# Peptides against a protein of PDB entry 1Y0J: the designs that were tried, part 6

Target 1, 39 residues: chain A of PDB entry 1Y0J
Amino acid sequence: EARECVNCGATATPLWRRDRTGHYLCNACGLYHKMNGQN

## One batch from the design tools (peptide; aimed at target 1 N7)

Design b1_p12_3_s3 (made by RFdiffusion4, then SolubleMPNN; from b1_p12_3, 12 letters changed)
Fold by OpenDDE base, seed 2:
Structure b1_p12_3_s3 (fold): chain B 39 residues (1-39), chain A 12 residues (1-12)
Amino acid sequence: as target 1 above (39 residues)
Amino acid sequence: EEEERRRQLEEE
């Protein structure tokens, strides 16, 4: 698999996350979205 | 919560 974060384009992360619409986010962006009410 | 539920480790 060669996925990338839909927010920042990162292709590697210690923890992949997925938003409510099913898009993949790296750990950092996933946490950022959650912290800013986007989760 | 959705992102936390869908989280997974990167392949080694």
Scores: peptide ipSAE 0.089, ipTM 0.579, DockQ to the pose 0.000
OpenDDE base, seeds 1, 3, 4, 5: peptide ipSAE 0.070, 0.075, 0.065, 0.079; ipTM 0.546, 0.563, 0.546, 0.558; seeds 3, 5 fail the geometry check

Design b1_p12_3_s4 (made by RFdiffusion4, then SolubleMPNN; from b1_p12_3, 12 letters changed)
Fold by OpenDDE base, seed 1:
Structure b1_p12_3_s4 (fold): chain B 39 residues (1-39), chain A 12 residues (1-12)
Amino acid sequence: as target 1 above (39 residues)
Amino acid sequence: EEEERRRQEEEE
């Protein structure tokens, strides 16, 4: 199951997150979105 | 926000 972070293009992360539209984010980008109120 | 957090997946 190959997936990519829609924000940074990372293909590996200790924890996959999603945005409100269901796109995958790596852990780091998901936390960044959360910090900016985008989750 | 809470639903997204609940849908977190660990990379195996």
Scores: peptide ipSAE 0.097, ipTM 0.631, DockQ to the pose 0.000
OpenDDE base, seeds 2, 3, 4, 5: peptide ipSAE 0.086, 0.090, 0.084, 0.098; ipTM 0.605, 0.614, 0.618, 0.626; seed 5 fails the geometry check

Design b1_p12_4 (made by RFdiffusion4)
Pose (drawn by RFdiffusion4):
Structure b1_p12_4 (pose): chain A 39 residues (1-39), chain P 12 residues (1-12)
Amino acid sequence: as target 1 above (39 residues)
Amino acid sequence: EMALYEKGKANF
């Protein structure tokens, strides 16, 4: 609905986080790219 | 936050 997640596809996220590369990620897959540090 | 991290790792 809101956007297409590149890791899970869950559009029922409370918020969306954009990665530095410009991708759209959720609160889960987006947090992974932050906490992991790497890609 | 760690719970969402582990979920995000599993999704990756």

Design b1_p12_4_s1 (made by RFdiffusion4, then SolubleMPNN; from b1_p12_4, 9 letters changed)
Fold by OpenDDE base, seed 4:
Structure b1_p12_4_s1 (fold): chain B 39 residues (1-39), chain A 12 residues (1-12)
Amino acid sequence: as target 1 above (39 residues)
Amino acid sequence: DEELFRRGEAAA
């Protein structure tokens, strides 16, 4: 697998998140996005 | 809302 966070490009994270549009985000960016509504 | 996947769980 070669997954990348669409926000920061990270390839490793303890938890992958996928937003409502199907884009993958690392845990950190996903949480940030969840709280702020943007990257 | 968002889906959560432990490392290696999402389309490995």
Scores: peptide ipSAE 0.153, ipTM 0.682, DockQ to the pose 0.056
OpenDDE base, seeds 1, 2, 3, 5: peptide ipSAE 0.107, 0.107, 0.104, 0.111; ipTM 0.619, 0.616, 0.617, 0.631; seed 5 fails the geometry check

Design b1_p12_4_s2 (made by RFdiffusion4, then SolubleMPNN; from b1_p12_4, 5 letters changed)
Fold by OpenDDE base, seed 2:
Structure b1_p12_4_s2 (fold): chain B 39 residues (1-39), chain A 12 residues (1-12)
Amino acid sequence: as target 1 above (39 residues)
Amino acid sequence: DEALYEAGKAAA
Protein backbone atom coordinates (compact mmCIF):
# COMPACT_ATOMS: atom_id res chain seq x y z
CA GLU B 1 0.00 0.00 0.00
CA ALA B 2 0.98 3.59 -0.58
CA ARG B 3 -0.87 6.54 0.89
CA GLU B 4 -0.95 9.89 -0.85
CA CYS B 5 -2.62 13.23 -0.30
CA VAL B 6 -5.70 13.41 -2.52
CA ASN B 7 -5.08 17.12 -3.04
CA CYS B 8 -1.36 17.49 -3.83
CA GLY B 9 -0.19 13.90 -4.22
CA ALA B 10 2.40 14.04 -1.44
CA THR B 11 3.34 10.63 -0.09
CA ALA B 12 4.94 11.83 3.14
CA THR B 13 3.87 14.35 5.76
CA PRO B 14 4.51 15.09 9.45
CA LEU B 15 0.83 14.39 10.12
CA TRP B 16 -1.82 12.69 8.01
CA ARG B 17 -5.24 14.30 8.14
CA ARG B 18 -8.60 13.39 6.65
CA ASP B 19 -11.23 15.57 5.05
CA ARG B 20 -14.91 15.53 6.02
CA THR B 21 -15.58 12.57 3.72
CA GLY B 22 -12.60 10.54 4.89
CA HIS B 23 -10.04 11.17 2.15
CA TYR B 24 -6.41 11.42 3.23
CA LEU B 25 -4.67 14.78 3.12
CA CYS B 26 -1.16 15.80 4.08
CA ASN B 27 -0.91 18.14 7.06
CA ALA B 28 -0.65 21.27 4.92
CA CYS B 29 -3.59 20.48 2.65
CA GLY B 30 -5.64 19.28 5.58
CA LEU B 31 -5.17 22.58 7.35
CA TYR B 32 -6.19 24.46 4.22
CA HIS B 33 -9.36 22.39 3.93
CA LYS B 34 -10.13 22.89 7.60
CA MET B 35 -9.82 26.65 7.32
CA ASN B 36 -11.58 27.09 3.98
CA GLY B 37 -13.99 24.17 3.82
CA GLN B 38 -12.90 23.15 0.33
CA ASN B 39 -9.97 22.90 -2.02
CA ASP A 1 -3.95 21.45 -6.32
CA GLU A 2 -0.34 22.24 -5.48
CA ALA A 3 -1.20 25.86 -4.78
CA LEU A 4 -3.35 24.66 -1.89
CA TYR A 5 -0.37 22.78 -0.51
CA GLU A 6 1.57 26.03 -0.33
CA ALA A 7 -1.34 27.75 1.38
CA GLY A 8 -1.59 24.94 3.89
CA LYS A 9 2.11 25.15 4.65
CA ALA A 10 1.60 28.74 5.69
CA ALA A 11 -1.17 27.65 8.03
CA ALA A 12 0.82 24.79 9.56
Scores: peptide ipSAE 0.166, ipTM 0.720, DockQ to the pose 0.261
OpenDDE base, seeds 1, 3, 4, 5: peptide ipSAE 0.164, 0.152, 0.113, 0.149; ipTM 0.720, 0.714, 0.672, 0.711; seeds 1, 4 fail the geometry check

Design b1_p12_4_s3 (made by RFdiffusion4, then SolubleMPNN; from b1_p12_4, 8 letters changed)
Fold by OpenDDE base, seed 3:
Structure b1_p12_4_s3 (fold): chain B 39 residues (1-39), chain A 12 residues (1-12)
Amino acid sequence: as target 1 above (39 residues)
Amino acid sequence: DAELFAKGQAAA
C-alpha cells in the first residue's frame, strides 16, 4: 500500500492512526486531531 | 480517540 496522511500528505510515519471517521493520519497529525478534534 | 496501526498493518 501507498498510504498518505489526509492532513499533511506524509507517506511515512512511525505509527499510523485513524480518526473517528476512518481517515488515516500520520502519528503527528493524529495526535493533533486527538487534541483538537479537527485539522 | 483514534485507532493505531503498525506502519504496514491496516490492509496493506
Scores: peptide ipSAE 0.106, ipTM 0.602, DockQ to the pose 0.056
OpenDDE base, seeds 1, 2, 4, 5: peptide ipSAE 0.103, 0.105, 0.104, 0.102; ipTM 0.596, 0.593, 0.598, 0.603

Design b1_p12_4_s4 (made by RFdiffusion4, then SolubleMPNN; from b1_p12_4, 9 letters changed)
Fold by OpenDDE base, seed 4:
Structure b1_p12_4_s4 (fold): chain B 39 residues (1-39), chain A 12 residues (1-12)
Amino acid sequence: as target 1 above (39 residues)
Amino acid sequence: DEELFKKGEEAA
């Protein structure tokens, strides 16, 4: 399997996150979404 | 809401 962040395309991250719609985000992008509510 | 998955948490 090859998981990718739907925002930046990263394939590796210390922590995968999943948004409310089920899309995978790397930790960095997930935190950005959490704080700003957008990509 | 947001769900978190540590490396290896989800099936390989």
Scores: peptide ipSAE 0.117, ipTM 0.641, DockQ to the pose 0.051
OpenDDE base, seeds 1, 2, 3, 5: peptide ipSAE 0.082, 0.122, 0.096, 0.079; ipTM 0.613, 0.643, 0.605, 0.605; seed 2 fails the geometry check

Design b1_p12_5 (made by RFdiffusion4)
Pose (drawn by RFdiffusion4):
Parts: sequence; C-alpha cells; structure tokens
Structure b1_p12_5 (pose): chain A 39 residues (1-39), chain P 12 residues (1-12)
Amino acid sequence: as target 1 above (39 residues)
Amino acid sequence: STEHEMGLEWLE
C-alpha cells in the first residue's frame, strides 16, 4: 500500500526508512541496514 | 527474510 519493501514486502510498517542509496525500507528491514552496517 | 527477522529481534 505505502511502498514495496525489498526484503519482506510488509507494507504494514509503522514507519518507513529510506537507506542512503535512496531505497525505501520498513522499520524492520530498514533497521537491519542500519544495525548491520553493511549491505 | 533474514534481514527482516534480525530487525524484529533488535526492535524487541
């Protein structure tokens, strides 16, 4: 509905986080790209 | 995905 997640596809996220590359990620897959540090 | 599961664990 809001956007297409590139890791899970869950659109029922409380908020969306954009990666530095410009991708749209959720609160879960987006947090991974932050905490992991790598891609 | 593993990335989604790891993100959920950190949220908890």

Design b1_p12_5_s1 (made by RFdiffusion4, then SolubleMPNN; from b1_p12_5, 6 letters changed)
Fold by OpenDDE base, seed 2:
Structure b1_p12_5_s1 (fold): chain B 39 residues (1-39), chain A 12 residues (1-12)
Amino acid sequence: as target 1 above (39 residues)
Amino acid sequence: SPAHEAGLAALA
């Protein structure tokens, strides 16, 4: 199995993040969501 | 989405 960012599909990142509903996001997408509250 | 673009750009 391989983890995947639910936003951009990346399978590798320096730091995995998780959104409020528990879905995995790569570091970059996670930071974007944190700052803007949406995709 | 803007987040998708930002993510791909950052990972490039």
Scores: peptide ipSAE 0.117, ipTM 0.710, DockQ to the pose 0.392
OpenDDE base, seeds 1, 3, 4, 5: peptide ipSAE 0.088, 0.071, 0.065, 0.067; ipTM 0.618, 0.616, 0.612, 0.613; seeds 4, 5 fail the geometry check

Design b1_p12_5_s2 (made by RFdiffusion4, then SolubleMPNN; from b1_p12_5, 8 letters changed)
Fold by OpenDDE base, seed 5:
Structure b1_p12_5_s2 (fold): chain B 39 residues (1-39), chain A 12 residues (1-12)
Amino acid sequence: as target 1 above (39 residues)
Amino acid sequence: SARAEAGRAALA
């Protein structure tokens, strides 16, 4: 099955990231979360 | 969230 970003729903990204609790985030959402502490 | 909305908009 296709992986999707738990924040924006994207199914493709240059780099899959994971938040502190293991949820998959696309690169952009992951970086946003990392910088702001939230999505 | 701000990023979630922007991300969804980009996919539309």
Scores: peptide ipSAE 0.121, ipTM 0.667, DockQ to the pose 0.236
OpenDDE base, seeds 1, 2, 3, 4: peptide ipSAE 0.121, 0.127, 0.120, 0.107; ipTM 0.666, 0.672, 0.662, 0.653; seed 2 fails the geometry check

Design b1_p12_5_s3 (made by RFdiffusion4, then SolubleMPNN; from b1_p12_5, 6 letters changed)
Fold by OpenDDE base, seed 3:
Structure b1_p12_5_s3 (fold): chain B 39 residues (1-39), chain A 12 residues (1-12)
Amino acid sequence: as target 1 above (39 residues)
Amino acid sequence: SAAHEAGLAALA
């Protein structure tokens, strides 16, 4: 399957992250959301 | 870690 970051659209990342509602985020976007609470 | 090995991790 073609997984995609719901924030930036990236299709590859060394570590997929997931928000509390199950949406996939690339590592960078996931960390950004974690650090800032939003984008 | 398990998350790193699987390539998946939950946000905080």
Scores: peptide ipSAE 0.058, ipTM 0.586, DockQ to the pose 0.057
OpenDDE base, seeds 1, 2, 4, 5: peptide ipSAE 0.057, 0.057, 0.052, 0.055; ipTM 0.581, 0.593, 0.579, 0.586

Design b1_p12_5_s4 (made by RFdiffusion4, then SolubleMPNN; from b1_p12_5, 5 letters changed)
Fold by OpenDDE base, seed 3:
Structure b1_p12_5_s4 (fold): chain B 39 residues (1-39), chain A 12 residues (1-12)
Amino acid sequence: as target 1 above (39 residues)
Amino acid sequence: SPRHEAGLEALK
């Protein structure tokens, strides 16, 4: 079982983040989502 | 991923 970003599919990131509903996002996608409300 | 690329750019 490997965690992966639900947006870009990355399996490695300096910091795992999660969106409002709990989906895992890599750091970059998570920050983008946070700033823009979506990916 | 377009959004991933945008996120990476924002972090630079």
Scores: peptide ipSAE 0.097, ipTM 0.680, DockQ to the pose 0.718
OpenDDE base, seeds 1, 2, 4, 5: peptide ipSAE 0.098, 0.091, 0.097, 0.080; ipTM 0.683, 0.674, 0.677, 0.642; seeds 1, 5 fail the geometry check

Design b1_p12_6 (made by RFdiffusion4)
Pose (drawn by RFdiffusion4):
Structure b1_p12_6 (pose): chain A 39 residues (1-39), chain P 12 residues (1-12)
Amino acid sequence: as target 1 above (39 residues)
Amino acid sequence: HAAIAAIRAALA
């Protein structure tokens, strides 16, 4: 509905986080790209 | 994917 997640596809996220590359990620897959540090 | 699953479980 809101956007297409590139890791899970869950659009029922409380918020969306954009990666530095410009991708749209959720609160889960987006947090991974922050905590992991790597891609 | 396992790390993302653990994050999803922690957020829930």

Design b1_p12_6_s1 (made by RFdiffusion4, then SolubleMPNN; from b1_p12_6, 8 letters changed)
Fold by OpenDDE base, seed 5:
Structure b1_p12_6_s1 (fold): chain B 39 residues (1-39), chain A 12 residues (1-12)
Amino acid sequence: as target 1 above (39 residues)
Amino acid sequence: MEEIERIREELE
């Protein structure tokens, strides 16, 4: 299968991350969620 | 999304 960031739809990233509910996020979106609350 | 774009530009 192909992974996709649930926030921006990116299919490639140097580091896959996950939110609190287990959804995959690209590195950038994951860092944004981490530094802030949500999107 | 503006902030995310900045993060992506600097880190990815």
Scores: peptide ipSAE 0.384, ipTM 0.802, DockQ to the pose 0.834
OpenDDE base, seeds 1, 2, 3, 4: peptide ipSAE 0.037, 0.051, 0.038, 0.037; ipTM 0.492, 0.532, 0.492, 0.505

Design b1_p12_6_s2 (made by RFdiffusion4, then SolubleMPNN; from b1_p12_6, 8 letters changed)
Fold by OpenDDE base, seed 4:
Structure b1_p12_6_s2 (fold): chain B 39 residues (1-39), chain A 12 residues (1-12)
Amino acid sequence: as target 1 above (39 residues)
Amino acid sequence: DEEIEQIREELE
């Protein structure tokens, strides 16, 4: 179970996030996505 | 604003 950020492919992050469709995002991409509504 | 859930539990 190697988790990967669906946006940047990172496999490690201090905080995993998940979008409304259930896809995993690293902390950085998750925050960006949250603020801009895009990958 | 998109809903982004914070996952605090590590699965693996």
Scores: peptide ipSAE 0.193, ipTM 0.707, DockQ to the pose 0.060
OpenDDE base, seeds 1, 2, 3, 5: peptide ipSAE 0.188, 0.225, 0.183, 0.159; ipTM 0.713, 0.722, 0.694, 0.683; seeds 2, 5 fail the geometry check

Design b1_p12_6_s3 (made by RFdiffusion4, then SolubleMPNN; from b1_p12_6, 8 letters changed)
Fold by OpenDDE base, seed 4:
Structure b1_p12_6_s3 (fold): chain B 39 residues (1-39), chain A 12 residues (1-12)
Amino acid sequence: as target 1 above (39 residues)
Amino acid sequence: MEEIEEIREELE
């Protein structure tokens, strides 16, 4: 139930995102990874 | 560019 961004460890974000492997990312990290081709 | 899905569902 306690969700964490796999990149920065944040537990709260205005919008959760998920990579192709199913890992959760906060909005900021998700956008960063989306643009830079990282996880 | 990686495929990042938006998750808009609210979960604890």
Scores: peptide ipSAE 0.232, ipTM 0.719, DockQ to the pose 0.062
OpenDDE base, seeds 1, 2, 3, 5: peptide ipSAE 0.231, 0.227, 0.225, 0.222; ipTM 0.719, 0.721, 0.717, 0.712; seed 2 fails the geometry check

Design b1_p12_6_s4 (made by RFdiffusion4, then SolubleMPNN; from b1_p12_6, 9 letters changed)
Fold by OpenDDE base, seed 4:
Parts: structure tokens; C-alpha cells; sequence
Structure b1_p12_6_s4 (fold): chain B 39 residues (1-39), chain A 12 residues (1-12)
């Protein structure tokens, strides 16, 4: 298996982000979650 | 190496 964004499935990103429960998010989705608080 | 940043709840 390879790391992938739990929101969009991307497997590559300039910066991996992780939510408070440890789920990995690509940079874009991480920023989206930070701003909107949800998927 | 990959950079990882944790999302934290914003505080006001």
C-alpha cells in the first residue's frame, strides 16, 4: 500500500497533512479542512 | 524526505 489522502485519494503532495485523529490529507485537502472544518 | 504537518483546531 501507499499513503493516500483520505479525502481525494491523491498519492502525492508537496506537503502531507494529518488531522487530529491521524488521517492523512494532501496539502490541498488539508487546507480545505482547516478552513471549513469538514470533508 | 516528506514533510508532515498536523491540522489543529483554530483557537479564538
Amino acid sequence: as target 1 above (39 residues)
Amino acid sequence: SEKIEEIKKELE
Scores: peptide ipSAE 0.030, ipTM 0.427, DockQ to the pose 0.046
OpenDDE base, seeds 1, 2, 3, 5: peptide ipSAE 0.037, 0.112, 0.032, 0.028; ipTM 0.508, 0.642, 0.494, 0.427; seeds 1, 2, 3 fail the geometry check

Design b1_p12_7 (made by RFdiffusion4)
Pose (drawn by RFdiffusion4):
Structure b1_p12_7 (pose): chain A 39 residues (1-39), chain P 12 residues (1-12)
Amino acid sequence: as target 1 above (39 residues)
Amino acid sequence: KHETITEIHEAL
């Protein structure tokens, strides 16, 4: 609905986080790209 | 990668 997640596809996320590369990630897959540090 | 994302999802 809101956007297409590139890791899970869950659009029922409370919020969406954009990665530095400009991708759209959820609160789960987006947090991974932050906490992991790497890609 | 997918296991870590699942753990994050459950923690959230």

Design b1_p12_7_s1 (made by RFdiffusion4, then SolubleMPNN; from b1_p12_7, 8 letters changed)
Fold by OpenDDE base, seed 1:
Structure b1_p12_7_s1 (fold): chain B 39 residues (1-39), chain A 12 residues (1-12)
Amino acid sequence: as target 1 above (39 residues)
Amino acid sequence: RAAEIERIREEL
């Protein structure tokens, strides 16, 4: 079993992030959510 | 959305 970004499905990233409910996001998706006030 | 995320990914 491998970790997967809940937004884009990526299984590899330089830095795993988490949303406010604890779901894993890749670095880029996490930053996108942060920029839009959703993470 | 996907395009913006790819721009972010490219800048990192």
Scores: peptide ipSAE 0.582, ipTM 0.861, DockQ to the pose 0.769
OpenDDE base, seeds 2, 3, 4, 5: peptide ipSAE 0.579, 0.572, 0.575, 0.577; ipTM 0.860, 0.858, 0.859, 0.860

Design b1_p12_7_s2 (made by RFdiffusion4, then SolubleMPNN; from b1_p12_7, 6 letters changed)
Fold by OpenDDE base, seed 4:
Structure b1_p12_7_s2 (fold): chain B 39 residues (1-39), chain A 12 residues (1-12)
Amino acid sequence: as target 1 above (39 residues)
Amino acid sequence: AMEEIEKIREAL
């Protein structure tokens, strides 16, 4: 198994984040979602 | 929004 960012599909990131529902996001996508509330 | 995300990624 390989973890993937549910937004961009990245399989590697300096820091894994999770959205409010628990889905994994790469650091950049997670920060974007946090700032904007959505993609 | 991938454009903005890429900017974030590059800033890290």
Scores: peptide ipSAE 0.646, ipTM 0.887, DockQ to the pose 0.837
OpenDDE base, seeds 1, 2, 3, 5: peptide ipSAE 0.637, 0.637, 0.637, 0.631; ipTM 0.886, 0.884, 0.884, 0.883

Design b1_p12_7_s3 (made by RFdiffusion4, then SolubleMPNN; from b1_p12_7, 8 letters changed)
Fold by OpenDDE base, seed 4:
Structure b1_p12_7_s3 (fold): chain B 39 residues (1-39), chain A 12 residues (1-12)
Amino acid sequence: as target 1 above (39 residues)
Amino acid sequence: AKEEIEKIRKQL
């Protein structure tokens, strides 16, 4: 098994982030979520 | 939102 961004499915990222519910997001998706509240 | 996320990704 491998970690995946729950938004885009990426399996590699410069920095793993997590949303408010604890799900993993790649750096880009995490930053987008933080700025806009979600995808 | 794909395009916006890609813009962020390219900045990294």
Scores: peptide ipSAE 0.641, ipTM 0.883, DockQ to the pose 0.822
OpenDDE base, seeds 1, 2, 3, 5: peptide ipSAE 0.634, 0.636, 0.635, 0.628; ipTM 0.883, 0.881, 0.881, 0.880

Design b1_p12_7_s4 (made by RFdiffusion4, then SolubleMPNN; from b1_p12_7, 7 letters changed)
Fold by OpenDDE base, seed 4:
Parts: C-alpha cells; structure tokens; sequence
Structure b1_p12_7_s4 (fold): chain B 39 residues (1-39), chain A 12 residues (1-12)
C-alpha cells in the first residue's frame, strides 16, 4: 500500500498536505484546496 | 479544476 492524494490519486509529491478533515493531498492539490476551499 | 491544479504543479 502507498499513500495517495484523495483528489488526484498521485502517490508521490514534494510535500504531502492534509485537508481540514485530515485527508492526504499532494502539494499542488493541497494548495488548490487552500486557495479555493475545495477541489 | 484539473487544469488549474496542473498549472500550480508546473509552477512549483
């Protein structure tokens, strides 16, 4: 098993982030979520 | 959203 971004499914990223409820997001998706509040 | 995320990814 491997960690994956709940938004795009990526399994590798320069920096793992987490959304408000604790789900893992890759760096890019995490930044997008932070800027827009959702996917 | 996917296209915007790709732009973010490429900018990093």
Amino acid sequence: as target 1 above (39 residues)
Amino acid sequence: AAAEIERIREAL
Scores: peptide ipSAE 0.656, ipTM 0.886, DockQ to the pose 0.830
OpenDDE base, seeds 1, 2, 3, 5: peptide ipSAE 0.651, 0.653, 0.650, 0.647; ipTM 0.886, 0.886, 0.884, 0.884

Design b1_p12_8 (made by RFdiffusion4)
Pose (drawn by RFdiffusion4):
Structure b1_p12_8 (pose): chain A 39 residues (1-39), chain P 12 residues (1-12)
Amino acid sequence: as target 1 above (39 residues)
Amino acid sequence: KAAAIAALAAAL
């Protein structure tokens, strides 16, 4: 509905986080790209 | 990677 997640596809996220590359990620897959540090 | 994302989703 809001956007297409590239890791899970869950559009029922409380918020969306954008990666530095410009991708759209959720509060789960987006947090991974932050906490992991790597891609 | 998938397991780490699942754990984070469960914590949230």

Design b1_p12_8_s1 (made by RFdiffusion4, then SolubleMPNN; from b1_p12_8, 10 letters changed)
Fold by OpenDDE base, seed 2:
Structure b1_p12_8_s1 (fold): chain B 39 residues (1-39), chain A 12 residues (1-12)
Amino acid sequence: as target 1 above (39 residues)
Amino acid sequence: RQEEIERIREEL
């Protein structure tokens, strides 16, 4: 498998998150989106 | 935008 964050392209993260439509985000990008109301 | 994400990464 080769998963990557749809925002920054990172392939490794301490916690994978998902946006509203199911795309994978690394922990940092996911938290950024959540705090700023973005996806 | 990326600067804010970098700040988030620093705190983790």
Scores: peptide ipSAE 0.506, ipTM 0.837, DockQ to the pose 0.818
OpenDDE base, seeds 1, 3, 4, 5: peptide ipSAE 0.502, 0.505, 0.501, 0.507; ipTM 0.838, 0.836, 0.836, 0.838; seed 5 fails the geometry check

Design b1_p12_8_s2 (made by RFdiffusion4, then SolubleMPNN; from b1_p12_8, 9 letters changed)
Fold by OpenDDE base, seed 5:
Structure b1_p12_8_s2 (fold): chain B 39 residues (1-39), chain A 12 residues (1-12)
Amino acid sequence: as target 1 above (39 residues)
Amino acid sequence: KKEEIEKIREEL
C-alpha cells in the first residue's frame, strides 16, 4: 500500500489535501483544484 | 495543466 495523489500519482508531498469527496491530493494538485477545478 | 501545477509546486 501507498498513498498517492489521485490527480498526478505523487506519493510524497509537504501536505496531503483531500478533494470534496475525500480523495487524496498532493498539496500542489489540491491548490490547483481549488483555483481551476479538477484536472 | 501539468505546467501550471508544476509552477504551483515550485512556489511552495
Scores: peptide ipSAE 0.451, ipTM 0.824, DockQ to the pose 0.794
OpenDDE base, seeds 1, 2, 3, 4: peptide ipSAE 0.433, 0.443, 0.438, 0.426; ipTM 0.819, 0.821, 0.819, 0.815; seed 2 fails the geometry check

Design b1_p12_8_s3 (made by RFdiffusion4, then SolubleMPNN; from b1_p12_8, 10 letters changed)
Fold by OpenDDE base, seed 4:
Structure b1_p12_8_s3 (fold): chain B 39 residues (1-39), chain A 12 residues (1-12)
Amino acid sequence: as target 1 above (39 residues)
Amino acid sequence: AKEEIERIREEL
C-alpha cells in the first residue's frame, strides 16, 4: 500500500498535507489548494 | 492550475 496525492497522483513528497476532508495531498498540491481554495 | 503547481514544486 502506497500513499498518493489525490490531486496529482504523486507517491513521494517532501511533506504530506491533507485537504479539509482529510484526503492526502503532496506538498505542492496542498500549498496550491491552500492559496487558491481548491485546484 | 497544473503550471502553477509546477512552479510551486520548483520553488521547493
Scores: peptide ipSAE 0.545, ipTM 0.854, DockQ to the pose 0.837
OpenDDE base, seeds 1, 2, 3, 5: peptide ipSAE 0.529, 0.535, 0.540, 0.530; ipTM 0.850, 0.850, 0.850, 0.849; seed 2 fails the geometry check

Design b1_p12_8_s4 (made by RFdiffusion4, then SolubleMPNN; from b1_p12_8, 9 letters changed)
Fold by OpenDDE base, seed 5:
Structure b1_p12_8_s4 (fold): chain B 39 residues (1-39), chain A 12 residues (1-12)
Amino acid sequence: as target 1 above (39 residues)
Amino acid sequence: AMEEIKKIAEEL
C-alpha cells in the first residue's frame, strides 16, 4: 500500500502535509487547504 | 485556485 493525498490522489510529493484531522495531503493540496479551507 | 497553487509549487 502507498500513501495518497486525500484531495488529489497523488502518491508522491516534495513534502507530505497533514490537515487538522490528520489526513495526508500533498504539498500543494495541503497549502491550498490551509489557505482556503476548501477543495 | 488549486491549479494555480500546484503550478507555483511545480507539483502535479
Scores: peptide ipSAE 0.234, ipTM 0.747, DockQ to the pose 0.432
OpenDDE base, seeds 1, 2, 3, 4: peptide ipSAE 0.223, 0.214, 0.213, 0.228; ipTM 0.737, 0.743, 0.733, 0.744

## One batch from the design tools (peptide; aimed at target 1 V6 C8 N39)

Design b2_p13_1 (made by RFdiffusion4)
Pose (drawn by RFdiffusion4):
Structure b2_p13_1 (pose): chain A 39 residues (1-39), chain P 13 residues (1-13)
Amino acid sequence: as target 1 above (39 residues)
Amino acid sequence: SREEAEAFVAELH
């Protein structure tokens, strides 16, 4: 509904986080790209 | 990677 997640596809996220590359990630897959540090 | 991200999301939820 809101956007298409590239890791899970869950659109029922409380909020969306954009990666530095400009991708749209959720609160889960987006957090991974922050905590992991790598891609 | 995608597999690592899926495993992390499964553990998180």

Design b2_p13_1_s1 (made by RFdiffusion4, then SolubleMPNN; from b2_p13_1, 5 letters changed)
Fold by OpenDDE base, seed 5:
Structure b2_p13_1_s1 (fold): chain B 39 residues (1-39), chain A 13 residues (1-13)
Amino acid sequence: as target 1 above (39 residues)
Amino acid sequence: SLEEARRFVEELL
């Protein structure tokens, strides 16, 4: 199954992360979201 | 936005 970051659409990342609602984010987007709490 | 900051974040990490 193909997985993609719900924010930027990336399909490849060194580490898949998830937001508070369980949606998948690439490593970069996940870290940014966690640090800043906003898009 | 998260999309625009992606490359910057990856470079910093």
Scores: peptide ipSAE 0.073, ipTM 0.617, DockQ to the pose 0.489
OpenDDE base, seeds 1, 2, 3, 4: peptide ipSAE 0.062, 0.073, 0.072, 0.069; ipTM 0.587, 0.612, 0.612, 0.589

Design b2_p13_1_s2 (made by RFdiffusion4, then SolubleMPNN; from b2_p13_1 with E6Q A10K H13L)
Fold by OpenDDE base, seed 4:
Structure b2_p13_1_s2 (fold): chain B 39 residues (1-39), chain A 13 residues (1-13)
Amino acid sequence: as target 1 above (39 residues)
Amino acid sequence: SREEAQAFVKELL
């Protein structure tokens, strides 16, 4: 059940995001990856 | 590069 951001390991975030392969990212990491073209 | 999808997962406990 415990979900973790695959980038930073955070277990809580205001908004979960998911990369193209389905991995979960916290909102912050998701936005960072989006800005840098990593996802 | 592709837009990341928002995910709203409800967790019960």
Scores: peptide ipSAE 0.064, ipTM 0.519, DockQ to the pose 0.116
OpenDDE base, seeds 1, 2, 3, 5: peptide ipSAE 0.057, 0.063, 0.056, 0.060; ipTM 0.510, 0.513, 0.512, 0.516; seeds 1, 5 fail the geometry check

Design b2_p13_1_s3 (made by RFdiffusion4, then SolubleMPNN; from b2_p13_1, 4 letters changed)
Fold by OpenDDE base, seed 5:
Structure b2_p13_1_s3 (fold): chain B 39 residues (1-39), chain A 13 residues (1-13)
Amino acid sequence: as target 1 above (39 residues)
Amino acid sequence: SREEAQRFVKELL
């Protein structure tokens, strides 16, 4: 399955994360959104 | 919301 981070387009990551709407984020972008995103 | 948070592009290898 070809998965991509919706933020940076990365196709590989040590840990896939997901936002509240189900979009996939690579580990780095997921952490960024978690730390800087709005509630 | 988390999905509307500012975006940044991670540098890829």
Scores: peptide ipSAE 0.072, ipTM 0.576, DockQ to the pose 0.262
OpenDDE base, seeds 1, 2, 3, 4: peptide ipSAE 0.055, 0.070, 0.054, 0.050; ipTM 0.492, 0.577, 0.488, 0.480; seeds 1, 3 fail the geometry check

Design b2_p13_1_s4 (made by RFdiffusion4, then SolubleMPNN; from b2_p13_1, 4 letters changed)
Fold by OpenDDE base, seed 2:
Structure b2_p13_1_s4 (fold): chain B 39 residues (1-39), chain A 13 residues (1-13)
Amino acid sequence: as target 1 above (39 residues)
Amino acid sequence: SREEAQRFVEELL
């Protein structure tokens, strides 16, 4: 499975997150988006 | 491998 964080391009993370639109985010970016509402 | 195992979670952002 080739997955990539849509925000930073990372291809690996301890925890993959998926936003409401179905896009994958690495754990760090997912948390950042959730907390700040931006990239 | 076990070492490469990752968790997945759906998050409403």
Scores: peptide ipSAE 0.060, ipTM 0.500, DockQ to the pose 0.044
OpenDDE base, seeds 1, 3, 4, 5: peptide ipSAE 0.058, 0.058, 0.058, 0.058; ipTM 0.517, 0.510, 0.501, 0.508; seed 1 fails the geometry check

Design b2_p13_2 (made by RFdiffusion4)
Pose (drawn by RFdiffusion4):
Formats: sequence, structure tokens, C-alpha cells
Structure b2_p13_2 (pose): chain A 39 residues (1-39), chain P 13 residues (1-13)
Amino acid sequence: as target 1 above (39 residues)
Amino acid sequence: AERAAVLARHAAT
């Protein structure tokens, strides 16, 4: 609905986080790209 | 297709 997640596809996220590359990630897959540090 | 490519990349890492 809101956007297409590249890791899970869950559009029922409370908020969306954009990665530095410009991708759209959720509160789960987006958090991973932050906490992991790597890609 | 983009999601499958990203997941394959993570599995290779």
C-alpha cells in the first residue's frame, strides 16, 4: 500500500525509513540496515 | 525480482 519493501514486503509498518542509497525500507528491514552497519 | 536479488546477495554474504 504505502511502498514496496525490498526485504519482506510488509507494508503494514508504523513508519518507513529511507536508506542512504535512497531505498525505502520499513521499521524492521530499515532497522537492520542501520544496526548491521553493512549492506 | 528486486527483493529476490537483495535476499540472494545477503545469503551470499

